# Peptides against a protein of PDB entry 8BZL: the designs that were tried, part 13

Target 1, 228 residues: chain A of PDB entry 8BZL
Amino acid sequence: SYDRAITVFSPDGHLFQVEYAQEAVKKGSTAVGVRGRDIVVLGVEKKSVAKLQDERTVRKICALDDNVCMAFAGLTADARIVINRARVECQSHRLTVEDPVTVEYITRYIASLKQRYTQSNGRRPFGISALIVGFDFDGTPRLYQTDPSGTYHAWKANAIGRGAKSVREFLEKNYTDEAIETDDLTIKLVIKALLEVVQSGGKNIELAVMRRDQSLKILNPEEIEKYV
Target 2, 242 residues: chain B of PDB entry 8BZL
Amino acid sequence: SRRYDSRTTIFSPEGRLYQVEYAMEAIGHAGTCLGILANDGVLLAAERRNIHKLLDEVFFSEKIYKLNEDMACSVAGITSDANVLTNELRLIAQRYLLQYQEPIPCEQLVTALCDIKQAYTQFGGKRPFGVSLLYIGWDKHYGFQLYQSDPSGNYGGWKATCIGNNSAAAVSMLKQDYKEGEMTLKSALALAIKVLNKTMDVSKLSAEKVEIATLTRENGKTVIRVLKQKEVEQLIKKHEEE

## One batch from the design tools (peptide; made by RFdiffusion4, then SolubleMPNN)

Design b1_p8_7_s3 (from b1_p8_7, 3 letters changed)
Fold by OpenDDE base, seed 3:
Structure b1_p8_7_s3 (fold): chain B 228 residues (1-228), chain C 242 residues (1-242), chain A 8 residues (1-8)
Amino acid sequence: as target 1 above (228 residues)
Amino acid sequence: as target 2 above (242 residues)
Amino acid sequence: SLADRLFL
């Protein structure tokens, strides 16, 4: 039952706090990730920022390291904690191992962190899912998804948040080798996928692109309109 | 004891953190605090509710706290929680200064406290802080800054915002009257008085019921000044003449 | 809503 202050198994084997944390994720705006051939793309539905709010402080996509970025859906404050921990781990790994993290490594770290918060007495689960994209040191593009339970999987494409179901259904139909043949086509695929759930067109989309051996690029609205 | 574990903020079946929402609701009953960013400074304006004549020391500021030489904050919510958080802000700022031999960047101080707030929403035996804060500051990275944080550990930067009683109405007025790029500290002060006059649950705005602090740069130094009562009276008078 | 402020 949710009335328990700790994440415990129900008699039927459910972890209700984890399931409820997954419901928290669905309250987040939609995020989509697509792995192309030599590109990874994150797209997010822009939450309407208040007129007087500084957009700089509203970020749904963030860099974890030079080769890894993350989009999340769910509790913003929880996401900040996870992001900070992941960034520290990325730097620690560089110092200790003298190589950047693989996308799988940092995903596993985040997943393990989340899992511990599902098992520790006196902690609630993180109310976030994340799409983690980047390049391994061998130049392989990667996309991973994590959820509040601490599970993670590699994906070709996936979505999280409010519109995730519709976006996934679109991606299942439209993700082909031809659809990701070029960087531009991959970006277009992400935009088209988001447009399934975003009513106000390209103005309400934020896109982050990471190409092989390149830094994360957040596209400006004019650049996004080129793909619409 | 296991009894404290029962006080953990937990998810509802709908994925809500009701204790955080209730903490935010509690802030709605606190006195109004405004923050306005100008081109040449930033200000906080706060409702002073505790005007008890028997108070031994009228704290120079009831709701506005100097955090360091470059930052101040105002608080809305539970006073005891506010005292803990403002003390923590000062400690964080001091520890940073000692470690790095430079003032903590404004956003870093805000985020450090927000991480503490978040922890009180995630760890057992803790309740959310019933406090929202407005932060004003200057740093070499972003210049003048205004931030808002809430019990969830969320924060944001603002050109102008309000917390506490009638905050929604205040924000609406700020949206109407705030002129981006044209806001001087003088105009910001006038706007603060205008908004407070309409949002404070008082028949007439008086200088005794308002605290205003300004943060400016003079000769390459940050100056945090709490306006004198006479200065506030002049601002109110000017508003009444308009 | 207040709830909406918690999520991104």
Scores: peptide ipSAE 0.392, ipTM 0.772, DockQ to the pose 0.768
Fold by OpenDDE base, seed 1:
Structure b1_p8_7_s3 (fold): chain B 228 residues (1-228), chain C 242 residues (1-242), chain A 8 residues (1-8)
Amino acid sequence: as target 1 above (228 residues)
Amino acid sequence: as target 2 above (242 residues)
Amino acid sequence: SLADRLFL
């Protein structure tokens, strides 16, 4: 059976292991990204952290560098590998080029990494999609998505994970220039989008905000409730 | 589909890694291991299953391993896999110490091993390790810490957790009885005995069937101590009197 | 489920 072979084409041209890796992504909790005018926002569904689990060790949003952060959906352990590689690349770029990476550059790096794992007989695809947001050195806000295949695109807004379809449908209807006119409105848009799939309101949402020339800020629950 | 069950590095049509799931299932049949974080220390408690009179008593612990001066772990799963992983942990910790002239931070040691575990789920020609670990440690960054890792290479920090046989029931009990911010090492030891007594499916808990290690700080040094059988007997007796 | 623990 071709679907059992690591990263081979089926007779009809499908890469089943890549498609199945995309199904793995859908088992992840929802993540949403929105690009505003001078802000990028990541929102994630908090998976019910076990009562005795340290929340610090359960992160769906991570910094890759000072100017770039990422949310992922899918296999947690796979994500850690990608994150670590991306962080190393960001630091390497700073050392060799003397500038931080562009959001596109680091996205392309991650995408290339993923693609290589789809073309090796000794490796399975990464079971993760990622939303990568940040600012280029020129102050331009960026949002990219990458999937298990190693494809990537720039977006105004997008979602990944279990509720991604519903969230995307919401964003397609509600993403307007007016809806992102201010930072606060952009944050509200992300929250509203997540509330399409997240039960129990702001308590089950984690939000990361990056503004122009500012570091990544993770909003606390009280700050999130102000936007609900 | 059963056709995806036999290969280690393939996704099912539903995006599942069956060999990783089966490795986790196998761990559920291993002896129970508990970890509890307290304000003044952290402990591991493990079921001892191999009680052979002919075993040379020189082995202080069957399931609890000292990793370095600041960390220990307990294992649930395949013994041979556990030996490989615990040796690797010691090597990683030692290499870090040599390189940086300071002990490896607890989470970094855990993540280093978890990256190895993850690799065995992604690279062809490998099977997942049939082992979950509990890690206890102290470092200057976070103080006392408890971590759990599984065959997937996933890990998390915990206030209290359990792996192995009846782990779900143990975790439920820990959730009920663990008092955040009020947990002393003494209370944690009592809680460990309470939980083990209910989860080991034995009519009576005996000190010969339980290993307990504590990690504390004394005079600015980490102290890892395996409790003596008599000390464990006293804890069991106290529990029976309550 | 065990499967659910693998995904975030």
Scores: peptide ipSAE 0.366, ipTM 0.727, DockQ to the pose 0.777
Fold by OpenDDE base, seed 2:
Structure b1_p8_7_s3 (fold): chain B 228 residues (1-228), chain C 242 residues (1-242), chain A 8 residues (1-8)
Amino acid sequence: as target 1 above (228 residues)
Amino acid sequence: as target 2 above (242 residues)
Amino acid sequence: SLADRLFL
């Protein structure tokens, strides 16, 4: 089969399809993740849902397991594939190892999956970046980012998607130990960071919070407005 | 530039999947399909374009396909691609039923096909399917449901939506006239006729050019019914009188 | 745009 869709090196050493997949990520709405002391928070810019669309089917934040959740930016259909595979791996790990995945483990799994799609014949890269947050079994909060290349790193705070640059600049200035001293302050930091790029305030923000030994909680609009 | 147009599964420098976009554009040339969710049911209404007097069998439904006892779909796009996808939907639904001894949940069937569609956008040597689908269904989890999927493998749930020719105009009309929480199947049928009358590229809407299917619950069972031509004619007549 | 529908 003429597998024409090959991510190949350019003469100057670039993987153009990976770089172009990163450009696809920038077409996604902004997502931000912040690691607090005993909390991890994901915030996303709500894309304007069509008036007649079911909001249930438009999600940028999803649980991978009870202890791990993910926000993404980029191709929605690609994200679904990654999410599904990650969920299967989380369950498989529980069955085979008898423990939940660490946030690093599942991030590495996702990163490896993405990397394989940059090197496999006849496959294009995934057009998504992800912020993966959760708690390890020892109660340590974690935040990781992965991109289309399959690279991943641990972060205190980060952002992906369209407004990621502005949000990161805000976080670089405002992420301090004092700013994350409490759960509420951490949530406020995420909201303030998103407000750098989101118009019309809290109505266009979705927030998810995971506290130690608690499941993912998606905040309702009223809860978000309390922090604005 | 042309290099990115010719390859089926590559990103453009701007991060676009042109073949997916072109597949979506191609669907705009297909006959109009509408879906409307009501409190007491869900419907599909589709434009019938192939009216030939010499056809031996007037297929009851050209564009509406029963998938299982609880789901149906309508298609807009390349007919051959649609046939493959509708067959795959039936197979997925049947395999699920055999494996789990219960009907596949509506969204799971939609997502299963969407994963196939997505694969055709990511794996080389394949082109995207030139087909969008509207799905109607009922399950015990969410009740009556309406979904739309496109060549990208993206999908969404809808209260009302349209695919195919003049879909943007139809969606605009649906947004204006759809009353959330107050939509009966009867009102949904009337709305479907209203929208089709304005969006179909026909001088006069006729029952021969419209297929309508309703999905309802009767005595704890899903009933999928394709409206008879006479019933569609009555709906059209009623609209003309209003 | 149609392209915008592909991205979240």
Scores: peptide ipSAE 0.403, ipTM 0.772, DockQ to the pose 0.754

Design b1_p8_7_s3 (from b1_p8_7, 3 letters changed)
Fold by OpenDDE base, seed 5:
Structure b1_p8_7_s3 (fold): chain B 228 residues (1-228), chain C 242 residues (1-242), chain A 8 residues (1-8)
Amino acid sequence: as target 1 above (228 residues)
Amino acid sequence: as target 2 above (242 residues)
Amino acid sequence: SLADRLFL
């Protein structure tokens, strides 16, 4: 049966392993990204950390470079591979081109990596989607999304993982120019979007904010509660 | 759903990697290994199953491996797979030391091996390693550390955890008795004995069936010590008196 | 047992 083949088309033109990798993404907790005017915000549903587990080692949001960060949904181990490869590429780009990557560039790199794992014999697709946010050197805020297929697109706002459908529906209704008029409003929009799927309010949300010419900031729980 | 369990590198329609899940299940057949982080050290305690009078006693441990001067690990799973992975850990640590002239940070060693484990879940012609590991270590960045990794290439830091046989029950006991911020190495040793006594499939806990290693700092150096049988006997005796 | 030697 063609669905057992890693990199073979079905008779009807489907790549089942890619589609099944997309199902793996849906097992991940929700992540949301929103592009504001001068801010990019990532929000994630915190998976309940087991008692005695170090929260430091449970991260869904990570920096790729000083100007780029990502959130992911899906297989944690797969994500680590992608993150590490992306970080190496960011450093390599700085060395060879003498400039930081654009958000589009690193997104395309990640997308190409994923695509190769859909076409190469003896490799399964990555079981992750990613939201990649940051600033280009011209100060333009960017948000991209990638999926297991290696497809990528630019977004104003998007969501991935388990609750992505509900979060996207919320964003489609509530993403307006007025809703992102300020940094604080943009953050509030992300929180409200996540609250569509997060049960325990602000305590189960992790937020990362990147502003123009500023480093990635992970908000503490007290800072998040101010927006709720 | 048996259709998707015969290949290591395919997703099920539900997005599951059955071979990885089966590798994780296989760990349950291994002896119990515990790790406990204390304020003044970290320990590994492991069930010793291969007790034979003709075994050469000139060994560090059956299940506990020194990786470098600052780290050790314990293993649960397929012995041959464990040997491969422990050798890789030593090589990675040594390469780092040679390259950077400083010891590899604990988490970085763990992640390096986890990337290898992950690769065996993604590339064709491979199977997952049937091994989980507990790592204990010290570095200048985070001090004493305890990590766990599984066949998927996932890892996490822990205050206390368990792998192998009856690990779920052990973890539950650790959650009940572990006191955050108040755990001394002495108390951690007592807790390890308590948990092993309840989780090992033995009628009576004996020192011959338990391996314990401690990692401490003395005079600015890491000391990794395997407890002598007599020391373990005393710990068991103390537990029986309580 | 031999089986016990297969698992750590």
Scores: peptide ipSAE 0.080, ipTM 0.743, DockQ to the pose 0.040

Design b1_p8_7_s4 (from b1_p8_7, 4 letters changed)
Fold by OpenDDE base, seed 1:
Structure b1_p8_7_s4 (fold): chain B 228 residues (1-228), chain C 242 residues (1-242), chain A 8 residues (1-8)
Amino acid sequence: as target 1 above (228 residues)
Amino acid sequence: as target 2 above (242 residues)
Amino acid sequence: SLSDRLFE
């Protein structure tokens, strides 16, 4: 029963705990990321925040640094650990290298962290995938995705979580140069993509936008409705 | 498959952590704890189940713990686990105070413990804590606050919430009766009694079976007070007359 | 479900 061990290969070469961690990600609410020309956009499905829950404490999108933000899908507590580590690394990099991290750098750091947890005999994999977006110092917008295995790639657009397949299919069809020609169109694309899986329109969507040389902006529901 | 039920740090084929779920299930059978945030304070109300006449020390509070001058918590679940976690909370708070010469922000204390809880779900050789906590506190950043955490290391801020026995029903009642922006501490106390009366598996609510603590601000200082039995009796009486 | 509470 190789699937009971954290760090063992099956006879056919599978790491079941990693695969199962990927299944855990699918239980998370949907997140989508899109890279535009001079904008990066993250959109997430708002889980029905319990009426009495403080919305401030339910954030699926977080800043890692001034130039990088992340959305995740999967185990919330696991995500917090990854986010904290990433934030520390971003600050450390600023201190030691005197420049902010590139999006690729911090993604690689996160990926490496995740990978290590797949090889440690005393640790289970992280049950999260992440979409990491931001701008490099040179002003280039970036989007990366990482999964529980520690694999990461750069994307034009991608999605994670329970509705990821449908959202990706939509993006594959609709992501064109024309569709991202402007910031507004890019935002609209993200919203449309999320609406493939999210019910009740803009009320159940959280949207974060980062433009070149600007801080992360979370759109309010009224702003989102303008794009619907 | 039951083969995943007994191991603490493995995912099931469908991506579930069964031991965490089982810990949460166990907490559902523990005594009820309520938290309610008001405009002028925050409160905890907890079921007291172990009333033994032969207890040498009448502990003022069995389920409500003062963490520091600005925070308190209540626990639902395994008592021994609760003791460990509450002690850890106190240590974290004191270390922060020593390091920064100011009280730890409420959410930061909660997250620090939640990181520990999470670790016990990810590192081998450990089992999840069989404990959920409600935290009440005040800080200069967000004022009065109420948090809930579970064995997974997940947490959230709340206007009102419940853990332990019949928590789902309690939460439903809170959702119905909680008036956002209009909740006074007095009203919150009344609401707590109302909800406990309906959710506790007792024929009649009595003051001996309920612990209530309030956190308020007086003259720029946080005051944490456990209500006296007589005060709780009065609250119950008022509820019965309504 | 309890499981749903663990994921976001």
Scores: peptide ipSAE 0.287, ipTM 0.749, DockQ to the pose 0.772
Fold by OpenDDE base, seed 4:
Structure b1_p8_7_s4 (fold): chain B 228 residues (1-228), chain C 242 residues (1-242), chain A 8 residues (1-8)
Amino acid sequence: as target 1 above (228 residues)
Amino acid sequence: as target 2 above (242 residues)
Amino acid sequence: SLSDRLFE
């Protein structure tokens, strides 16, 4: 059956394993990214940490470099592989080019990696989508998304995971220049967007913010509640 | 080429990796392994199923493996797979030590193996390892640590957890009885016995059916010790008296 | 479900 072939096109021109990998992404918790004027914000739905689990080991938002961070939805183990590869590339770029990667560059690298796993026999696609945010060296905020197929696009705002549709619909309605006029408003927009799909308010949301010339900051629950 | 593709772990139409899920299910039928983190140490407790009288050497630990001076693990699942993975863990730890002249941090060792596990879920001609592991260790970064990994290559840190047979029930019991911040190694040992007594389908818990290892710090050194049968008997006796 | 443990 064509459904079981990793790199074979269906008669209808479908790459089923890629499509199925996209379905895997939908099983992941929701992540949202928003580009503000001078800020990028990632928000993720906290999966209920099992009692007795160490929260430190459950991270959906990670730094790729000082100027780039990523949120993902889908297979956690797959994400770790992608993250590690991206981190290595970021460091390599610093060594070879003597500048940090642009957000587009590292996104393209990740996308290319994913694409190769859709075309190589004996490899299944990565079961993850990613939101990649950061600042280019010129201070421009960027947001990119990549999916299991290896496609990538720049966004003003986007969402991935199980609640992505609802969050995107919200963002389409509410993302305006006024809504991102300030850093605080941008953060509020992300929170409001996540609240469309997350129950029990700020306790189940993780937020990360990156401002121009600043490192990634993960907001604590108290800080998040101030925006609710 | 097509025959190899059929043997690759692939996504279902719903985006599931059934071979990984099946591996995890198989592990659910393996012997029970418990891990409990305490303030002053960490322990592994494992069910010993193969008590064959003809086994020549009293295998001190059928299911608990020392990885290096600072880490040990227990395994649930396919024994042959477990042997491969535990050997790999030892090799990774040694290579790190040689390269950096310091012991590998606990989480890094776990992650390194998890990357291998993940690869066996993504590359063709490979099947997932039918093994879950509990890791106990100490390092200078986080102190005493307990980790769990599964066939997917996913892992997490835990205060207490269980893998293998009746793991869900064991975890429920641990959630009820684990006292955060107040757990001593002594209390952890007692808790381990309590949970095993209830989760093992035996009329009476015996020391011959239980392996326990503790990891502690003494004089700035990590000490990994497998409890003697007599010590386990005493723990069981104490539990029965309560 | 076991599947739920694989995804984040």
Scores: peptide ipSAE 0.313, ipTM 0.802, DockQ to the pose 0.757
Fold by OpenDDE base, seed 3:
Structure b1_p8_7_s4 (fold): chain B 228 residues (1-228), chain C 242 residues (1-242), chain A 8 residues (1-8)
Amino acid sequence: as target 1 above (228 residues)
Amino acid sequence: as target 2 above (242 residues)
Amino acid sequence: SLSDRLFE
């Protein structure tokens, strides 16, 4: 019998490979997403880039389309596959429907992809969770999360990765209408949230901001320091 | 623990992919391959272990493969796997050239192969490739480039890096001696010899045990050259005199 | 660890 990677139910109803994939996600560096009023912000913990490594090739935040970006936690190679598939779908949607995807649509697509890999014989689950943020065509900011199981939900704020619990606890306490009243305050909230788990301040944080009708902007370290 | 290390690439309870880790471990026993990026070129240096008198004269580098006119790679790991992957790289590059009438960007070629490697870690009935690769190349987008990929399908760009036997020690040495922004190809070659001399499990470094290729730009064209044994000997001699 | 290299 060919040793097939099979996600099967245990006698007690568990999908262990999915659960184990979720454990893999926890090994990833922390990512946080916050939806503001007119802004969405992704923040990630920067892994110490090896001295001789090209920083250009180390990206935890990526654009899926002009109006959607994603951060992930977990297996980097798995993430690349998901990202590529999502990008293709975004372009396909533009061609076929003549409109950009909604954030929900692309999230659902990714979620469905993940789900299939939990049910398909001979495939292991993706070892990634993702925070997907962006703007719908009507200008509504959105934040979604998806996990290895293929589940997805909309969030005001959320976190994934190794420090997710602490970050979520912080956000639960500090996410208020006042805290996201302005774009700057929203950015500050993300930074403060990440600082719960990231050492050495702003140098170890990468921030991406998407404002209404604007493309994804990755903040440089100097810009981040202004918010610290 | 044994149940997860013997089957197809599946997650352990801790979220680990043991088969991928084991593949990477196996690569640690392979001959050393080193890559160094310079301002005026990029090089690969590889340990040549198979020196057998009965081997037909290697017309081409045993461990360094030309992929196209603008890229080359070196491999550490299972030779048969390496042959499959290098062939695939060539095919990808040629298909791109045919389709777009321009050479494939370096990173795009690397990622294309990495997606294949990743697939072999996710689909049942397949094992990970027991190969890490170093890629050197030039393109109009980023100029000279050095990449490393591993069995997981992960990759990264590097100023200098090493795979195979004693790679950790080599990387440490590279970190110490690599001068960012000031590295010439000449200095890179010297550094390569220095590192190999210390990391190879040989009493004395000899030209017969080292393959070196350089990638440069001359008159607006990429030139990939495997150094002649005499040239390598001179580099070794120079190192010994210092 | 080897494992650490697989994750971001």
Scores: peptide ipSAE 0.283, ipTM 0.744, DockQ to the pose 0.777

Design b1_p8_7_s4 (from b1_p8_7, 4 letters changed)
Fold by OpenDDE base, seed 5:
Structure b1_p8_7_s4 (fold): chain B 228 residues (1-228), chain C 242 residues (1-242), chain A 8 residues (1-8)
Amino acid sequence: as target 1 above (228 residues)
Amino acid sequence: as target 2 above (242 residues)
Amino acid sequence: SLSDRLFE
């Protein structure tokens, strides 16, 4: 049954379903990640919460473990699957290896998961990209990105989603050692980057910060406004 | 492109999942179901379309299902799909109870089913479930809760929402009339009747065409009650007098 | 649109 071969090569060597999944990512709201010296920061564009919707149930930034968090762009339901599997793997790793995962390890796990869904019969690719940030046990801050193809790379700064191009262009121009010299400056950089695509200022931005040996902190709107 | 809407759920060139969208569209033709969260309880109100004179006078729920002692749901969409999903919800809840010796938190039950829904949008040889659900429940973590899920496996918490026929209009009305922090179960019931009266595809709202369930807490226990026809009649009458 | 509801 041809219905089993979802992701196949085109005559010119393209995996169209993967490419189309990448287009799905562009439908998602913008997320940005920046690695500072001793801080990692995730920023996301808040989708307008419908009146009467509980904001608690709308999360674009989530913890995978105590030392790792993730932002995504694309299909919400797909993201939930990836997040749950990643969380399970993080816990499993702690049990079997007796250490928390490295950011690279969990990124590779997620990437491998995505890759399998590009090659397995009867499966479509995940329609998500992810920014994965955190600290390794040695205290090194890390930022990784994954896409629907299952590729992953380490970044100093990157963006995903509908406004990613503009945000990346901003980051390419403004990411300097001076710009990330302090935690506050790093946070400001993320906010400024998001403001390239986000309307109505700090009210439509969600920020998460992770520092060495500290848990994920989601900034409240008042805290964000201090940086605007 | 018709090429991407007639097969197993795959991405269109624009990144759309047409089979999921079509499933959601199908639900728009189902009977209306409302959920409203109040300070002292939560309710479901659903349109009953299957009225047969030969049905035994035994009170039955067509669209509202008890899931466990602390949760109930209403369904909009394909009946057979709904039966499968409601059964699965009950099984998930029971398995959790057996494993942890505590009732499953409301959101966890919703999420578990949503993962199943999502799978039916990603795996070959499957079609999306043609069902949306409203969930009402109580747990010790968040108290009274209302959730909505759709065929994509997406879900959200709500103060008030609607699925099925004329859901957009219903939601608009709920937005206008819902008073956050001041909603009593009594006022919620009145609001439900008001909205159903305007959104149901009937000339006149009657008690036989409406199912209402309330979830409350009494003496530290959750009470799920389906309103009797007479009670619904009284609510309708009160609305007509206003 | 229905499509927009699927993405975050």
Scores: peptide ipSAE 0.178, ipTM 0.665, DockQ to the pose 0.738

